Peptides against a protein of PDB entry 3T6J. Designs and how they scored, part 1

All scores and structures are predictions.

Target 1, 375 residues: chain A of PDB entry 3T6J
Amino acid sequence: PIVESYIGFIESYRDPFGSRGEFEGFVAVVNKAMSAKFERLVASAEQLLKELPWPPTFEKDKFLTPDFTSLDVLTFAGSGIPAGINIPNYDDLRQTEGFKNVSLGNVLAVAYATQREKLTFLEEDDKDLYILWKGPSFDVQVGLHELLGHGSGKLFVQDEKGAFNFDQETVINPETGEQIQSWYRSGETWDSKFSTIASSYEECRAESVGLYLCLHPQVLEIFGFEGADAEDVIYVNWLNMVRAGLLALEFYTPEAFNWRQAHMQARFVILRVLLEAGEGLVTITPTTGSDGRPDARVRLDRSKIRSVGKPALERFLRRLQVLKSTGDVAGGRALYEGYATVTDAPPECFLTLRDTVLLRKESRKLIVQPNTRLE
Target 2, 372 residues: chain A of PDB entry 3T6J as posed
Amino acid sequence: PIVESYIGFIESYRDPFGSRGEFEGFVAVVNKAMSAKFERLVASAEQLLKELPWPPTFEKDKFLTPDFTSLDVLTFAGSGIPAGINIPNYDDLRQTEGFKNVSLGNVLAVAYREKLTFLEEDDKDLYILWKGPSFDVQVGLHALLGHGSGKLFVQDEKGAFNFDQETVINPETGEQIQSWYRSGETWDSKFSTIASSYEECRAESVGLYLCLHPQVLEIFGFEGADAEDVIYVNWLNMVRAGLLALEFYTPEAFNWRQAHMQARFVILRVLLEAGEGLVTITPTTGSDGRPDARVRLDRSKIRSVGKPALERFLRRLQVLKSTGDVAGGRALYEGYATVTDAPPECFLTLRDTVLLRKESRKLIVQPNTRLE
Below, numbering starts at 1 at the first letter of every chain, in headers, positions and changes, except where a header shows other numbers.
Peptide ipSAE was made for these designs. It is ipSAE averaged over its two directions, with the distance scale d0 held at 1.0 Angstrom where the peptide's residues are scored. Compare it between designs on one protein only; published cut-offs may not apply.
A fold fails the geometry check if it doesn't show the stated peptide or something in it is severely misdrawn.

## One batch from the design tools (peptide; made by RFdiffusion4, then SolubleMPNN)

Design b1_p25_2_s4
Fold by OpenDDE base, seed 4:
Structure b1_p25_2_s4 (fold): chain B 375 residues (1-375), chain A 25 residues (1-25)
Amino acid sequence: as target 1 above (375 residues)
Amino acid sequence: MTGIAGDVYPVATAEDLAAAAAAAA
């Protein structure tokens, strides 16, 4: 078998300032069969990058064909086991040297085993569909998240010699209609500038890319979904995200006004964006469970994903990227923290919903990692 | 990176992961 591994100070999610990596490592075996889908995605990456809602000037100057491999993890040492990885985590290196994507296939497969009776916060009519397509939709999401999320976008940089990696005279900020007013100076990085919001912000961007691009028929075709199946995968992917946004409240600490998990914060932000879009796209309804205690239901109107959801996400995602590219920390923080704020304001009453989420919380998830054997 | 958090994924055993890997192969 082909064995892959990595080890070192890699992910900075546990650093409050998003800069210091946690020491982690894994050993995995390449799953050739599952890698084939991601290889097809890579083959379409250059085209799909053009579908992202920012000008080419905000995308990498050169398309560097990345690797994308599905891995069956044998051991993973770290604070959490991801479903996917994009490395390196330095945007400058991603731009100039390239990157690698991995899907932790057997970790993803764990998500396939959902018990209907334990599935919270969904309408009854959605549960079977959700169970059926959660895994496949998550495969799509992870692939897009890593390859076209983390793997996309350009940072505008002025190097130590004063040279810019963009044409100051011709590049226009699509949000303002003006020339670029800010950039990264020599020595500045995404993490160093955006600091406390960097990790979650980037995850939010990547998740948003996944939702946005999964609407593209070619993407689902790559993953082998067509017709009604493709539409169901789209629906469940979006539904999973909005549900995750509600579940995210578990990871918010009201007393400290902080988030304890970057991805969940990101998913809450996306939920807020989609709620703001209105028009009945997303509805969260407090209910009473069969046990007589508080419950809730998240409803996503399938018919409004493209008409309402996509435009809202498009605008939001473009703003995320533009602010990232230009190193506009003030604007980026204002945008992101605005959506990441958790209050008990109507109509959502998120703090009250948080109590419901906590009430319905399941025990901490554990993954016992496998061994290999000869057959 | 997309991590496992919240109620997104169930608890998995070594056998679960092994079975999943085998099924994916």
Scores: peptide ipSAE 0.034, ipTM 0.499, DockQ to the pose 0.117
Fold by OpenDDE base, seed 3:
Structure b1_p25_2_s4 (fold): chain B 375 residues (1-375), chain A 25 residues (1-25)
Amino acid sequence: as target 1 above (375 residues)
Amino acid sequence: MTGIAGDVYPVATAEDLAAAAAAAA
């Protein structure tokens, strides 16, 4: 339809246990021109899913072609406005019935309007490139995040009749080399089982899919990028993610040892993964700003994205998926909380960096909802 | 809804808001 809308209890980000939905709703208009790129992505989705770093046995048995549209939001009622949406939020329904994706195009457009002088934590040499490609790279990231992130992976389930949706004798866990030892029982869901980490963990998986697949030439081609432009889009997408991981510290509460925003926690986790990869891929350097107060710079070595970054992300992303598929809460929690832990340990000293992030925090941005008019 | 939170990405600057307000007006 030309006008899209939904309303109801949809997102559970505000529930500490990831179970109770917030009541929200939106009305939006389809942007046909911007939707064309996402339609091309959908057309390639089945093939691109095979590029994900897990065995086909951990992917959906049958590809269900979703809708993907770019929307210009007219009104959004909720605690926060997303850049992209994948619904329904129930993994069992996604794999059996299908799903729908949307990109909130005008929200993204607003998000891209960054003044160079206000752009924090980047090297001066990266700022112009970042400003130029932030928008396009984010379109790529959103498309991949929704369609191939949230839209990928299989949950191993035993139904109420005792039947499995996988072959217990032949399916092997790629991390352990053993047969599958855990699964979701009847009535268990992703959110109910993984609880406090479910939302952030899933966002981390989806963001990781975006970073991983944006390296694929076919993806860049779908979005209209080739040659040097494609490489710049990749670089800025990864740079934006590592920067976001630093910015994420704003949403950590040291006194409560908790995170207040699932996506930001996810981005911090990714930053930690890429820092762990080492070899000079990512560097965070404390500095002194022009005002004489603490500052910081994030540097990403472009030449090491494929050689160092991709393998690290591949291993991490595979582990995320395997633990999710098998319902291994203990393993999943150990992995995710390990990377989500914020300490002041060297060399990063993240708690100290958090103070810098807070010091450099921008004023809260307001989104003013538009209306339509006839021309 | 699973998606990229808009909160992390720059929301409209005051200038963008002013421009939007001017366009609405």
Scores: peptide ipSAE 0.032, ipTM 0.511, DockQ to the pose 0.263; fails the geometry check
Fold by OpenDDE base, seed 1:
Structure b1_p25_2_s4 (fold): chain B 375 residues (1-375), chain A 25 residues (1-25)
Amino acid sequence: as target 1 above (375 residues)
Amino acid sequence: MTGIAGDVYPVATAEDLAAAAAAAA
């Protein structure tokens, strides 16, 4: 077997300022069959990057072909086990040297084992479809999230010599119609500028890329989905995201106005974006469970994903990227924190929904070191 | 120049892993 590992201070999610990495380490075995799918995705990456909703001037000047491997984790030391990883966590290095992606396949497989009876917040008619396609859709989402989410976009930089990595005269901000008015100065990084929102903002961008690009037929073909199956994968991927946005409320602390998990905050933001799109795309309905206690249902109108959802996500995703590229912290914070705000305002009443989420919370699963054998 | 925070797709919860183990058994 091919063994891969990494170790060090890698992820900064636990640092409120996004600067200090947590010490992590893993040992894993390459899953060759699943890795082949990601290799096909890598082969299509340059073309798929052009499908993202920003001008080429906001994309990397040169695509650096990354590695992408599916891994079965034997051991993982850290506060949490990710489903996917994109490293290094430095934008400058990603732009100049390249990056590597991994999908932790057996971690994803664990997420697929939800019993139908325990599946919360979905309509009964969606449960079987969700169970069937959650795994495959998540593989698609992780691949897109890592490779084309974290792996996309350009930061506008002025170097120490005063030179720009973009043409100030010709590059136009698609949101304002004007020339670029802000950029990263020497020594400024994504994390240093965006600080408290940097991690969650970037995760939100990456998740949005996943949702947006999963609509592209070529992506579905790469993963082996065609016809009705492809449409079901799309539907379940989007459904999973909006459900995750509701579940995310568990990780919000009202008393401190703080989010405790960057990815969950990101998913809540996406939910808010899709709710704002309106037109019956997403509906959250408070209900009463069979036990007589509060419950809720999330409904996603499949027929409105492309007509309502995609345009809303396109606009939002473009705005995220433009603000990131230009280093516009004020604009970025205003946008992101606006969507990340949790109140009890109608119609959603998110604080009340949070109580429902907490009430329906399942017991935390324990991850145990796997057993490995030769057959 | 500018660095991006480590990108980790959400960690499978202990609950997810337990469910997978139960399904595989």
Scores: peptide ipSAE 0.020, ipTM 0.486, DockQ to the pose 0.125; fails the geometry check
Fold by OpenDDE base, seed 2:
Structure b1_p25_2_s4 (fold): chain B 375 residues (1-375), chain A 25 residues (1-25)
Amino acid sequence: as target 1 above (375 residues)
Amino acid sequence: MTGIAGDVYPVATAEDLAAAAAAAA
């Protein structure tokens, strides 16, 4: 088998300032069959990048073809095991040197092992479909998230010599209609500028890219989905995201007004964006469970994904990228923290919903790492 | 950067873990 490994100070999610990496390492075996799907995605990446909702001037000038491999993890050392990885974690290096993507296939497989009776916050009519397509939809989401999420977008930079990596006279900010007024100076990075929101903000951008691009037929074809199956994969992917946004409340600490998990904060933000879109796209309804205790149901109107959801996500995602590209920390913080704020205001009453989420919380999942055996 | 956090996903049973291990193998 082909073995891959990495080790070092890599992920900065545990650092409040998003700068210091946690010591992490893994040993994994390549899943050749699944890797082939991601290779096809890579082959289409340059074209798919053009489908993202920002001008080419806000995208990388040169596409650098990355590697993308599906891995079955044998051993993982760290505070948490991701479903996917995009490295390096430096936007400048991604932009100039390239990057590598991996999907941790068996981690996803474990995550998919859901007992129907324990599946919370979904309508009964959605449960079987959700169980059936959760795995495949996650493969799509992870692939898009890593490759075209983390792997997309340009940072506007002025180097130490005063030269710009963009034409100041011709590049227009699509949100303001004006010339670019801010950028990264020499020595400034995404993490250094956006600091406390950098990790979650970037995860939100990447997740949004996944949701947005999964609507593209070419993406679904790459993963082997057509017709009704493709539509079901789309639906379940979006449904999973809005459900995750509700589940995210577990990781909010009201007393400290802070989030303890970057990805979950990101998913909550996306939920807020889709709720704001209105028109019955997403509905969260408090209910009473069969046990007589508080419960909730999340409903996603499939027919509204393209007509309501996509435009809302498009606008939001474009704003995220523009603010990131221009290094507009004030604007970015205002936008992101606005959606990340958790209150008990109606109609959602998120703090009350949080109590429900905590009440329905499943026991912490432990991933038992497998051993390899010689046959 | 990492993708979707694994802790968000449902608890796998021992059987699920065994199946996943077998599939990885």
Scores: peptide ipSAE 0.031, ipTM 0.502, DockQ to the pose 0.195; fails the geometry check

## One batch from the design tools (peptide; made by RFdiffusion4, then SolubleMPNN; from b1_p30_2, 15 letters changed)

Design b1_p30_2_s4
Fold by OpenDDE base, seed 5:
Structure b1_p30_2_s4 (fold): chain B 375 residues (1-375), chain A 30 residues (1-30)
Amino acid sequence: as target 1 above (375 residues)
Amino acid sequence: DAAAEAAAAAALAALARRAVKRLDTETVIL
């Protein structure tokens, strides 16, 4: 088998400032079959990047072909096991190699082992579909999230010599219609500028890219889905995201007005964006469970994903990217924190829903190291 | 050129965030 491993200070999610890496490590085996799907995605990445809802001037100037591998994790040491990884290539000699993407395939598979009777917050008619397509939809989402999410977008930079990586005279901010007014100066980074929101903001962007691009027929074809199956994968991917946005409330601490998990905050933001789109796209309805206690249902109107959801996400995602590219921390914070705000205001009453989410919280899943065998 | 590449690499590094799955929920964290 092909064995991959990493060890070191890699992820910064536990740093409130998003800068200091946590010590992590894994040992994994390459899943060749699933990796082949991601290789096909990589082969289409340059073209798919053009489908992102920002001008080419806000995209990377040069496409660098990354590696993308699906891994079956044997052991993972860290505070949390990722579903996917995007790691830039720091080797100056490998500048043309871009970055490495990884999907932790068996970690995803464990997440799919949800029993129908324990599946919360979905309509009964969606449960079977959700169970069937959760796995495949996650594969799609992870691939897009890592490769085209984290792997996309340009930062406007002025180097130490005063040179810009963009044409100040010709590049126009699509949100303002004006020339670029802000950028990253020498020594400024994404994390240093956006600080406390940097991780969650970027995860939100990456997740949004996944949702947005999963609508593209070529993406579904790459993963082997056609016709009704492709549409079901799309639906379940979006449904999973809006459900995740509700589940995210578990990770909000009202008393501190803070989020304890960057990805969950991101998913809540996406939920808020899709709720704001209105037109019956997403509906969250408080209910009473069979036990007589509070419950809720999330409904996503499949027929409105393209007509309502996609345009809303397009606008939001473009704005995220523009603010990111220009280093507009004030604008970025205002936008992101606006959607990340959790109140008990009608109609959603998110703080009340949080109580419901906590009440319906599933038992913590434990991941144990698998055994291997030779065949 | 090298500085722009370094800045781009740094930006990419800053963007390279891993999916963290907290198994406290059924939701896969990407």
Scores: peptide ipSAE 0.028, ipTM 0.542, DockQ to the pose 0.068; fails the geometry check
Fold by OpenDDE base, seed 2:
Structure b1_p30_2_s4 (fold): chain B 375 residues (1-375), chain A 30 residues (1-30)
Amino acid sequence: as target 1 above (375 residues)
Amino acid sequence: DAAAEAAAAAALAALARRAVKRLDTETVIL
C-alpha cells in the first residue's frame, strides 16, 4: 500500500486568534480508486475556478496543479478528525508553490453511517434520499471544499519593496465599483488580519464554494453522477448543509457569545444566508416529536436551489472573497459576524431552536482505529 | 515585471492561508 502521513502544528482551529497550530498527525493508506475521482477534479480545476463568482483579478494569477488523494486513515492524533485537508495552510505557499488536497475516505464513511430512525430534523420524505446520497454528496462537497474552496482566491499584497501583486489602476472591486482601497502589507496574513474569524470565515467560503460549484454538471459528471442522480446528489448536498446549519447551534455558547467549532459556525452562517434569501427556499419548522417534546424540521425546496439559493450564495460568496482579497477586516467582520449572530429573534428564534437541537442531540460518533490486511 | 508580480503574489499568498482548511468530520457526522 502507499502510505501517507503528516505530523506537526498544522491546524489553528483551536487558537482563538486562528494563528497557532495545534499538534496533529495521521498515518493513512492511499485509496487508489477514490483518488482517481479527485484526479479528474484536479484536471478540471483550472476551468472550474473560472466559474467562481469573482473576477479573474481576484483569483490566483497562475493555476498550480495540486495533488489530491483519498486516504483511509489508520491512525489520527488530534482534537478532531477532518473529512478533508488542504495544506499548507499558508496562502502564500498555496498561491506560489501549490498545495495538496486530501480526502479522508474512511472518515467520511463513518459520517454516512446514519440510521434512519436516528436521523433528526429532516422530513420523512427526505430521509431515504438523504441516507442514499449523503455519502456521494459528501465526496463531492469535500472535493470542492478542499480543491476549489481552499484552493481558490487571491490576496492583494503590497510587498516590503512597495510593489503590488495587482494593477492598482485597472483592478476594480466588484462590490464597490471602485479601485482597490485595501490590501495586505508585508508581514500581514489572512490569519493575522482576520484573527478570531479567520478560520470560520475561510471554512464558510470553502463550504460555499462546494455548494455553489456542485450545481455545475461537469462536477457531478466527474464524480459519476448524471441525470436524476446528479440532481439528487445536489439536493442532498444542499439539504445536508442547511441541516448542518441547524445542528451547528449545539456548538454555540450563548453565555459567552462564541462558537466552539469553526465549521459549524460556517454552516450556521450559510443557513442564515439561505434563510435570508427567502422565497420558501429553506424552512425550519418547530414541531412536537412523538415523545411529546420539542422537535424541528428543515425543509429545502429543491426547485428553488438554482433560482433562489444559487444567486444568494453567489452574492454572499463574492462578498466573502472580495473582503478576503482586499484585507478588509472591518467589512469582513461586519458581514460574517452579522450572519454568525445567534439571537432568539423571530421568526427563527435560534436560541429556542438551540434548545431543541440540544434535546435531540445524538451521541458523538467514535472512529475506531482500523486494521489492515495484505491479500 | 512578471517576476515582481509573482514574488509579490507569493508573499501575499503566504499571509492569507493560515486558516485551518479542513472539513472537520466531527461536524460533518452530525
Scores: peptide ipSAE 0.027, ipTM 0.418, DockQ to the pose 0.052; fails the geometry check
Fold by OpenDDE base, seed 3:
Structure b1_p30_2_s4 (fold): chain B 375 residues (1-375), chain A 30 residues (1-30)
Amino acid sequence: as target 1 above (375 residues)
Amino acid sequence: DAAAEAAAAAALAALARRAVKRLDTETVIL
C-alpha cells in the first residue's frame, strides 16, 4: 500500500491568535476503496462549487483539482487526531498552488462505537437510525467539509504593487448591493485579520458547506446512497450536527467567556442558526432521565430540513463567505460572536443546558493506534 | 541569485509551515 506521512507545524487551533502551528506528524496507509469515492467527489468538485450560495466572483478564479485520499492512520503524534485534513492552511496557497484533502477513515470508524443505551440527547426513535447512518454520514460530511468547505471561496486581495485580484468596478457584494469596500492588503492573512475567531469561523464555514451540499443528490450518489437511504444519511448528518452543537457546551468556559475547542464552537454556532430559523426545525427539550436527574432531547424535523433549514443555512453561509472574502473583521466578528455567545436566556437557557451536558458527559474515548499485517 | 534562493527557501519554509485545517475527531467522536 502507499504510505503517506507529514510532519511539522500544521494546525493553529491551540493558538489563541490562530497563527502558531502545533507540531505534529503522522504515518498512514491509503485506503484505496474509500479513496475512490473521494476521487469521484473531486471529479464533481468544480460543478459542486457552483452550488455554493455566493456569486462566482467570491469563488476561486480557477479551480485547481486537489488530491483527496482516505487514509488509515498507523501513527499520529499530536494533541488530537482529526477526522479530515485540508492542507495547506494558507488561503493564498490554496488559491494559487492547490491543496490536498485527506480523510482519516479508521479514526472515523472508532467514533462509531457508541452503545445505544449510552447515546445521549436523542429521541428513542432516532437512536437506531443514528447508529446505522452515523458512519456513512460522517464520510459525506468530512468529504464535503475538506474539499468544498476549506477548498472554497476567494479572498479579495490588493498586492504589494497595488493590483487587485478582482474588478473593483463590477464585483458587487451580494449582501449590500454595493461595490467591494474592503479587502486584504499585502501581508494580511485570514488568520492575522480575524485572529481569535479565525479558526472557529473557518470550521463553521466548512461544516456549513457540508450540511448545505449534502442535500444535493449528486453528492449522495457519489457516496452510493439513493432513495430512502440518501434521505436517512441527510437526516442523520443534520441530526448529528445539531446534537454536536448541544454537546459543544462542554467546551465553553462561562467564567472566561471562552471556547476551548474551535470545531465545537463552530457546531454550536450552526445549532444557533438552525434554532433561529424556527418553525419547529430544531427543538431542544429539557427532560428528566430515568435516573431522576436532568436530561435533554434534541429533535430535528426531517420534513423541514429543505424548507426551513437549507434557506437559513444558505443565508448564514453566504454571509460568512462575503465577510471572509472582503476581510470585514468587524462584521465577521459581530456575526460570529453573536451566534457563539452562550447565555441563560430563554427559551433555550444554554447555560442550564450546559450543566445537563456536563452531567451526561461520557468518558473520554482513547484512540489506540493500529498495526498492519500481510495476509 | 542569493536573494532568489533565500526567497525560494523562505517560500519553501513557508510551505513547510503551512497549517492544516482539520475536522478534529476528538470533538466529533463525542
Scores: peptide ipSAE 0.035, ipTM 0.514, DockQ to the pose 0.067; fails the geometry check
Fold by OpenDDE base, seed 1:
Structure b1_p30_2_s4 (fold): chain B 375 residues (1-375), chain A 30 residues (1-30)
Amino acid sequence: as target 1 above (375 residues)
Amino acid sequence: DAAAEAAAAAALAALARRAVKRLDTETVIL
């Protein structure tokens, strides 16, 4: 077997300022079969990057072919086991040297082992479909999230000598129609500028890329889905995201007005974006459970994903990227924190829904080290 | 300009320092 490992101060998610890495490490075995799917995605990455909703001037100047591997983790030491990893976390290195993507495939498999009777917040008619396609949809989403989410976009930089990595005279901000007014200065980084929102913002961007690009037929084809199956994978991927946005409320602390998990905050933001799109795309309905206690249902109108959801997500995702590229912290914070705000305002009443989410919270799954055998 | 590219690369590297984890096991959407 091919063994991979890493160790060090890698992820900054536990740093409120997004700067200090937590010490973590893993040992894993390469899953060759799943890695082959990601290799096909890598082969299409350069073309798929062009499908992202920003001008080429906001994309990397040169495509650097990344590595993408699916791993079965044997041991992971850290605060949490990721489903996917994109490293290095240094954007300069990602843009100049390249990056590696990793999917922790067996971590995803554990997540899929939800019993139907315990599956919360879905309509009964969606449960079987969700169970069937959760795994495949996650594979698609993880691949897109890591490779084309985290692997996309350019930061506008002025170096220490005053030179720009973009043409100041010709590059136009697609949101304003004006020349670029802000950029990263020498020594400024994504994390240093965006600080408290940097991690969650980037996760939101990456998740949004996944949702957006999963609508592209070529993506589904790469993963081996066609026809009705492809449409079901798309639907379940979007459904999972909106459900995740509701579940995310567990990780909000009202008393501190803070989020305790960057990815969940990101998913809540996406839910808010899709709710704002309106037109019956997403509906959250408070209900009463069989136990007589509060419950809720999330509904996604499949027929409106492309007509309502895609345009809303496109606009939002473009805005995320433009603000990121230009280092517009004020604009980025205003946008992101606006969607990340949790209130009890109608119609959603998110704080009330949070109580429902907490009430319906499942016991935490214990992930234990797997046994490995040679066959 | 090679210098501009290098500086841009350094700034980008600083941005890339954030390890991207889609899901931690605690936040796996069950």
Scores: peptide ipSAE 0.031, ipTM 0.599, DockQ to the pose 0.051; fails the geometry check

